# Peptides against a protein of PDB entry 6TME: the designs that were tried, part 267

Target 1, 324 residues: chain A of PDB entry 6TME
Amino acid sequence: NRLKRAYIALQAWKKAFYSDPFNTAANWVGPDVCSYKGVFCAPALDDPSVLVVAGIDLNHADIAGYLPPELGLLTDVALFHVNSNRFCGVIPKSLSKLTLMYEFDVSNNRFVGPFPTVALSWPSLKFLDIRYNDFEGKLPPEIFDKDLDAIFLNNNRFESTIPETIGKSTASVVTFAHNKFSGCIPKTIGQMKNLNEIVFIGNNLSGCLPNEIGSLNNVTVFDASSNGFVGSLPSTLSGLANVEQMDFSYNKFTGFVTDNICKLPKLSNFTFSYNFFNGEAQSCVPGSSQEKQFDDTSNCLQNRPNQKSAKECLPVVSRPVDCS
Target 2, 324 residues: chain A of PDB entry 6TME as posed
Amino acid sequence: NRLKRAYIALQAWKKAFYSDPFNTAANWVGPDVCSYKGVFCAPALDDPSVLVVAGIDLNHADIFGYLPPELGLLTDVALFHVNSNRFCGVIPKSLSKLTLMYEFDVSNNRFVGPFPTVALSWPSLKFLDIRYNDFEGKLPPEIFDKDLDAIFLNNNRFESTIPETIGKSTASVVTFAHNKFSGCIPKTIGQMKNLNEIVFIGNNLSGCLPNEIGSLNNVTVFDASSNGFVGSLPSTLSGLANVEQMDFSYNKFTGFVTDNICKLPKLSNFTFSYNFFNGEAQSCVPGSSQEKQFDDTSNCLQNRPNQKSAKECLPVVSRPVDCS

## One batch from the design tools (peptide; made by RFdiffusion4, then SolubleMPNN)

Design b2_p25_8_s2 (from b2_p25_8, 14 letters changed)
Fold by OpenDDE base, seed 5:
Structure b2_p25_8_s2 (fold): chain B 324 residues (1-324), chain A 25 residues (1-25)
Amino acid sequence: as target 1 above (324 residues)
Amino acid sequence: SLEEKLKEEEEKREEELKEMAEKLK
């Protein structure tokens, strides 16, 4: 019986709790798993006469514990939301049996180890949120072969380069922020046909920005702040017809910020502070527009307030990086 | 210092990213 398997899984999970401050699992007693707090039952997709556990929602429960292998018995679960807890350890490989997984949110926990490759085994996965954990190592290239709507990877310990397979992603939102990603942004980024929002904030990314970023016609948010990017901004950024929020602050960019970037038709905020830009167009000057907010702070700009000293600027500006 | 400003900006961006991601759910 499916509910009997669910009972075994949920009782094993209750035993894996070290702390339940809100007594969320206090009613997790007896065979009626559909009455359990945070457990949702629905008719099975293959037999509407059979009731199954279709969802878990333990969001904001502050539960300390781990995910036991017995969770692989929850074979009818499509929604698994356990964010804002203190779950630790690794994601069990036994979750590969949850073939109906549609939304997987384990964000804001204490999970460790490599990327949870079990997520790649779910054929129908649309939403993946693993942010605010301690996941480490390489991002598997195969994540971008998935038909995901959103990919949240931010605030982890991921290292190495961003996979070139990123261009295959159909996601509208992708977050890499606050990791240890290194190397260049792949040129294949321009192939992300559904991309609306992408954030690279607070990584070890470097090199020149690829010209192919200008092909991201649907992007509304592009944040590459707090990295090691060098060279000039690509002239192709003039192609970002829908960008509203753009941030290049806290990098090592040089050269001139052009009118074609600052006059983007939907641009509301453009931050390029804390770089080594040596010129800007009049349209980029803070206060030049009522509709657009700019920040040019701490660059190498002439006749602007709050700029770097000539001593700080000269070593960088005199050695422009060729991005050709 | 630049390090303090970077830290303050990182904390601010972390909050903004959190709020953004909550709105996308």
Scores: peptide ipSAE 0.009, ipTM 0.316, DockQ to the pose 0.152
Fold by OpenDDE base, seed 4:
Structure b2_p25_8_s2 (fold): chain B 324 residues (1-324), chain A 25 residues (1-25)
Amino acid sequence: as target 1 above (324 residues)
Amino acid sequence: SLEEKLKEEEEKREEELKEMAEKLK
């Protein structure tokens, strides 16, 4: 009986709670699991006459605890939303049995360990949110082989390089922000045909920006701020026909910020502050447009306010990185 | 300081990321 398995799983989970401030599991008593707060039943896909547990929503419950392996008995769950809790430990490998998993949100918790590779086993997964946790180590390349709409990885402890497989992603939104990613952005990034928003903020990324970024015709948000990028901005950035927000601040960029970038037709905000740019086009000057906001603060620009000293600029500007 | 500005900008961007995530719901 599927509901009997669900009862075992949910009672095991209730026992794994250390704190339930809102008494969310107070009604988790007896065999009628479909009456449990945050448990949703639906007709089974294989037999419409049978009720199964199809969803869990414990969002914002502030529950402290862990995910027990018995959760692998919830084999009919397609929606698993447990964000904004205090769940700790690892994602159980037993969740590989949840073959209907469609949306998996464990964001804003205290999960640790490597990337939850069990997410790669779910053939129908469309939404993955693991942000605001303590996940660590390498990102599996296979994550970008998944047909995901969104990939939220931000505010974790992921390290190493971004996989070259990123170009295979069909996601519209990808966040890498506030991790420990290193190396270059892969040239394959230009193959992300559905990409609207990508955020690299606050990593240890380096090298030159790949020219292939200019192929991201659907991108509205591109944030590469707070990294170690070097060289000039690619001239191919003039191809970002739909970019509205672009941030390259807090890097080590050099060279000239061109008209072709600052005159992008949809550009609303362009921040290139805290770099080593030694020139900008008149169209890039803050206040040059009423429709566009620019920030050129703390560069090596002549005749602009709030620039770096010649002592700071000369050692960097005199040794430009060739990105060719 | 640069560190204070970085921290303020990080906090602002965390808020922006939350807002972006809400728009995707």
Scores: peptide ipSAE 0.007, ipTM 0.273, DockQ to the pose 0.155
Fold by OpenDDE base, seed 3:
Structure b2_p25_8_s2 (fold): chain B 324 residues (1-324), chain A 25 residues (1-25)
Amino acid sequence: as target 1 above (324 residues)
Amino acid sequence: SLEEKLKEEEEKREEELKEMAEKLK
């Protein structure tokens, strides 16, 4: 009996709660698991006459506890949303039995350890949110071989390089922000044909931006701020026909900010502050457009306010990085 | 901002979850 297995799993999970401030699991009593708060039943895909636990939503419950291995008995769960809790420990490997997993949201918790490789075992996974946790180590290259619509990795402790397999991703939204990623952005990034939004904020990324970024025709948001990027902006950025928000602030970029970038047709906000740019086109000057916002603060620009001193600029500008 | 976009995506996911839960019923 599938509901009996679900009952065992949910009762094991209730026992794994250390604190339930809103008494969310107060009604988690008896065999009728479909009446449990945050538990959703549906007809089974293989037998419409059988009710199964198809979804869990415990978002914003502030529950402290852990995920017990008995959750692997919830084999019919397609939707697992437990964000904004205080769950700790690791994601159980027993969740590999949840072969119908479609959306997995464990964001805003206290999970630790390496990337939850159990997520790679789910053949139908479309949405993965593990943001605002303490996951660490390298990102598995295989994450980008999955047909995911969104990948939220931000606000973790991930290290190492971004995998070259990123170009295989079909995701529209990818967030790397506020991790410890290092190295260059892979040249394969230009192969992300469905990409709308990508965020690299607040990592240890370095090197030159790959020219292949200019192939991202569907990108509306590109944020590479708060990294260690060097060299000039690629001239191929003129190919970003749909970019609305672009941020390169808090890097080590040099050279000239071109008219072709600042005149991008859908560009609404372009921030390139806190770099070492030594020139900008007139179209890049803040206040030059009513439709576009620019920030050129703290560069090496002549005749602009709030720029770096010659003492700060000269050592960097005199040693341009060749990105060719 | 990134935070605003992440909230918008969260709201969208909650709507999709509700729609999926209704379709599964």
Scores: peptide ipSAE 0.006, ipTM 0.352, DockQ to the pose 0.069
Fold by OpenDDE base, seed 2:
Structure b2_p25_8_s2 (fold): chain B 324 residues (1-324), chain A 25 residues (1-25)
Amino acid sequence: as target 1 above (324 residues)
Amino acid sequence: SLEEKLKEEEEKREEELKEMAEKLK
């Protein structure tokens, strides 16, 4: 019986709770698991006459505990939402048995260890949120081979380079922010045809921006702030026909910020502050437009307020990085 | 005044940046 397996799993999970401040699992008593708070039942896909546990929603429950291996008995779960808790340890490999997994949200927890490779085993996964945890090590390249709509990786301890497989991603939203990613953005990024939002904030990324960023025709948000990027902005950024928010602040960019970038048709905010830009077009000047906000603060611009000293600028501007 | 000093520092910075830009051409 599927519900009997679910009962075993949920009772094992209740035993794995160290703290339940809101008494969320207080009613987790007896065999009627469909009455449990945060447990949702639906007709099974293979037999509509059979009721199964199809979803878990424990969002914002502040539960401290761990995920026991017995959760692998929840084989009919398609929605697993446990964000904003204090769950610790690793994601159990036994969750590979949850072959219907569609949405997996474990964000804002205390999970540790490597990337949860069990997520790669779920053939129907569309939503992956593992942000605000302590996941570490390399991002597996295979994550981008999955038909995910969203990939939230921000606020973790991921290291190494961004996989070149990123170009295979069908995701509309991808966040890398506040990790330890290093190296260049892969040139394959321009192949992300469905990308609307990408965030690289607060990593150790470096090198030149790839020209292929200009192929991201559907991108509305592009944030590469707080990294180690160098060289000039790619002229191909003029191809970002739908970009609304663009942030290159807190990098080591040099060269001239062109009209073709600042006149992007949907651009509302463009922040390029805290770089080493030595020129900007008049269209890039803060206050030049009522429809667009610009920030040129702390560059090497002439006749602009709040710029770096010549002493700070000269060592960088005199040694431009060739990105060709 | 503090404002006058800030203005003098800004003017000096603009001159230094101008000279730097001319050397980079």
Scores: peptide ipSAE 0.007, ipTM 0.275, DockQ to the pose 0.012

Design b2_p25_8_s3 (from b2_p25_8, 13 letters changed)
Fold by OpenDDE base, seed 5:
Structure b2_p25_8_s3 (fold): chain B 324 residues (1-324), chain A 25 residues (1-25)
Amino acid sequence: as target 1 above (324 residues)
Amino acid sequence: SLQERLEKEKKEREEELEKMRELLE
């Protein structure tokens, strides 16, 4: 009996609650699991005459606890939304049994451990949100083999390099922000055909930006701020025909910011502050356009306000990194 | 902004789930 299994799972989960401030699980009593708050039942896909637990919604319940292995008994769950709680521990491997998983949102919790590789086992997964947790370690390359619409990884403790498999991703939105990623952005990034928005904010990324970024024709938001990127901006950035927001601030970029970048047709906001740029085209000057906003603060630009001192600039500008 | 859009989408998804839940209650 599927509902019986669900009952076992849900009761185990209730027991795993350390705190339930809103008494969300107060009615989690008895065999009628479909009446449980936050539990959604639907006819089974394989047998419409059988009612199964198809979804969990405990969003914003502020529940403290962990996910017990018994949750693996919820084999019919396709929607699992438990964001904005205080769940801790790891994502149980037993969730691999939830082969119908379509949307998995565990964001805004206190999960720890490595990337929940169990998510990779779900063949039909379309939505994965694990942001605002304490996941750590390497990002498995296989994540980008998944047919995900969006990949939310921001505000975790992920380390290592960005996998080269990123180019395989069909996601429109990818967030790496506020992790500990290091190394270069893979050249394969240009192969992300459906990419609209990508953010690398606040990592330890370094090296030169790959020229292949310019191939991201559909990108509207590109934020690489607060990293350790060096060298000049790729000339190929002129190919970003749809970019609206671009941020390269708080890096170690050098060179000249060109007209071809600043005159991008859909560019509305371009921030390249807190770098070591030693020149900019007139079109890049803040205030030069009413339609575009620029920030050139704290660079090595001559005759511009709020720039770095010569003392600070000279050591860097005189030794430009050749990205060729 | 990206964040605003993401939050909006998330909210919409949550609302949809809530509606589904309400139908079962």
Scores: peptide ipSAE 0.021, ipTM 0.479, DockQ to the pose 0.081; fails the geometry check
Fold by OpenDDE base, seed 3:
Structure b2_p25_8_s3 (fold): chain B 324 residues (1-324), chain A 25 residues (1-25)
Amino acid sequence: as target 1 above (324 residues)
Amino acid sequence: SLQERLEKEKKEREEELEKMRELLE
């Protein structure tokens, strides 16, 4: 019965293929679905004597098509990996029936529509990769209630603010890069207890950086480049004891870059170029250390090369944003 | 770089998938 349902689902999916350049589904014929290329069977959890479809791997198959609702019949699937294809449309709501879903990778496709909220219905989801698609709209705050190892959202069309629930996330890696997020980084960010890497690259984020960033003791990578952040860098950044890569470039930051930041013990690369900083400590000067790389290009620094003109600097530097 | 990090994570997951595949077969 379960394999029959799987057969129906997989045949419906095959019919939904517009192009299969590598003939991946060429052997998707007949009732023996466990022999299908990219389909993997295992004993059912509730009955070891019953074989079920437990995994799909169609990575890098360059298949064009869509995900039909019949995929909801694959109720035993725990691993669903279909990255680097040309699937389009939306993620079917019928996938809510896949209650064993553990890893869901639809990255590098042509999916559209809002965030696939069906992913939130999977109680055991550990890995979610939806990067390099055209998902749009608001990010559901509930995503951060999930016990995910990593949250890959980069290269989509998500907009609005980052939910305050971000502080509830137990993820070690989170990427918001190359979306249309706006507003401030939530103060709750400091509550991300397992965070190692977070990237905000290339959004429309603005406002002051929250002081609570300094509470991220385990963060090794913090990249907030290419946004609209203003004000001074929080003094609490001195608390980033494990940060190795830090990038604040291409923003509207002002003020003084302090020793406490540039002398962070694990800091390897600190880029703060293309801002409006009007001073830096000696420890921040590029070339001052062999162990650390700095870039202070295109700021409002005195006696440094490749800085902005007085004409560009004066209007901004003379009216600093107070983040206190 | 971001790309390098993302590719690393992807590779790790793919390796995990391969291990699971071997277990399933």
Scores: peptide ipSAE 0.026, ipTM 0.523, DockQ to the pose 0.077; fails the geometry check
Fold by OpenDDE base, seed 2:
Structure b2_p25_8_s3 (fold): chain B 324 residues (1-324), chain A 25 residues (1-25)
Amino acid sequence: as target 1 above (324 residues)
Amino acid sequence: SLQERLEKEKKEREEELEKMRELLE
């Protein structure tokens, strides 16, 4: 039966623990898996009279170990939360059998290898958190074809470009921060109709910002700091009617920061420091507004404090990148 | 119920998101 399969899986997992500092699995004894700490049972969706393991919550257990293939026997699991542990290795392909997977959180672990493509096999997946691991390689384009509410990819070792399929995403939150992504932000980004927060911090992204960013009407947080972006800020950024926090710091932007950007109606914090901007509107000047906070530090602005030297500015400002 | 659990987990996720936002600032 289903609980017997779950028992086999959970016992295999317990055996795969190298360290259990909080003795989380101490009571993982006997056939009554529903009594196991961190194991949650519920009536099966196909038969309410049958009790099944529907959820795993081992968050913050600091368990060292790996995920054995026997976890594929947990076929009724819809919630899998094992963040803040020390699990290593790869995500087993056998998890493809968990067709009810709804939320998958393996963040803050020591997982390695390529993107866990098994996550793409789950038809009902809504939440994917794989941040703070050592996943590497390319991000599969198919991730954005899924109807995910949130995609957390930050603090990994992902490389290559951001897939063009990003525009298909229905996620409200997407984090790319602290990876090794390169290339341009796809123009299709403007098609992300449900996007509220997107973070690109600390990658190797480059090129001009696409004009289509201005189509992100629901965005409240847009952070593209610590990359290699060039050119001027798109004038279409004036379309970000709901943006509250915007950060373009630590890039290679040039040109003039306009009123249309700094006067965005919901803008609370706008950081464009550590670039090569050579002008800003009065509305962009720090201290010009009581409602908005600006940081223009370390640009090429005249008559502003803490700016780059002429020696640093001249080579860049004199050769602006044309994004047209 | 599973639905109740999902709701609980959703709430937890939102809280985690808020924490992340603070860290990114």
Scores: peptide ipSAE 0.026, ipTM 0.545, DockQ to the pose 0.033
Fold by OpenDDE base, seed 4:
Structure b2_p25_8_s3 (fold): chain B 324 residues (1-324), chain A 25 residues (1-25)
Amino acid sequence: as target 1 above (324 residues)
Amino acid sequence: SLQERLEKEKKEREEELEKMRELLE
């Protein structure tokens, strides 16, 4: 009996709660699991005459506890949303049995350990949100082989390089922000055919930006701020026909910011402050357009306010990094 | 801001989840 298995799982989970401030699990009593707060039942896909637990929603419940292995008994769950709680520990490997998993949101919790590789075992997963946790280590390359619509990884402790498999991703939104990623952005990034928004903010990424970024014709948001990127902006950025928000601030870029970038047709905001740019086109000057906002603060630009001193600029500008 | 966008996305997902709940009921 599927509901009996669900009962075992949910009772084990209730027992794993250390704190339930809103008494969310107060009615988690008895065999009628479909009446449990935050538990949603539906007809089974393989047998419409059988009612199964299809979804969990405990968002914003402020529950402290852990995920017990018995949750693997919830084999019919397709939607698992438990964000904004205080769950700790690791994601149980037993969740591999949840083969119908479609949306998995464990964001804003206290999970630790390596990337939850169990997420890779779910063949139908479309949405993965593990942001605002303490996951650490390498990002498995296989994550980008998944047919995910969105990948939220920001505000964790992930390290090492971004896998080259990123180009295989079909996701429209990917966030790497506020981790410890290092190395270069893979050249394969240009192959992300469905990409709309990508955020690299606040990592330890370095090297030159790959020219292939210019192939991201559907991207509307590109944020690479607060990293260690060097060299000039790729001329191929002129290919970003749909970019609206672009941020390269707080890096070590040099060279000239060109008209071809600043005149991008959909560009609304372009921030390239806190770099070592030594020139910019007139179209890049803040206030030059009513439709576009620019920030050129703290570069090495001549005849512009709030720039770095010659002492700071000369050592860097005189030794430009060759990205060719 | 990034944070605002991320929160917006979260809200949208919650709304989607609500729609799913309605379908399941």
Scores: peptide ipSAE 0.023, ipTM 0.509, DockQ to the pose 0.083; fails the geometry check

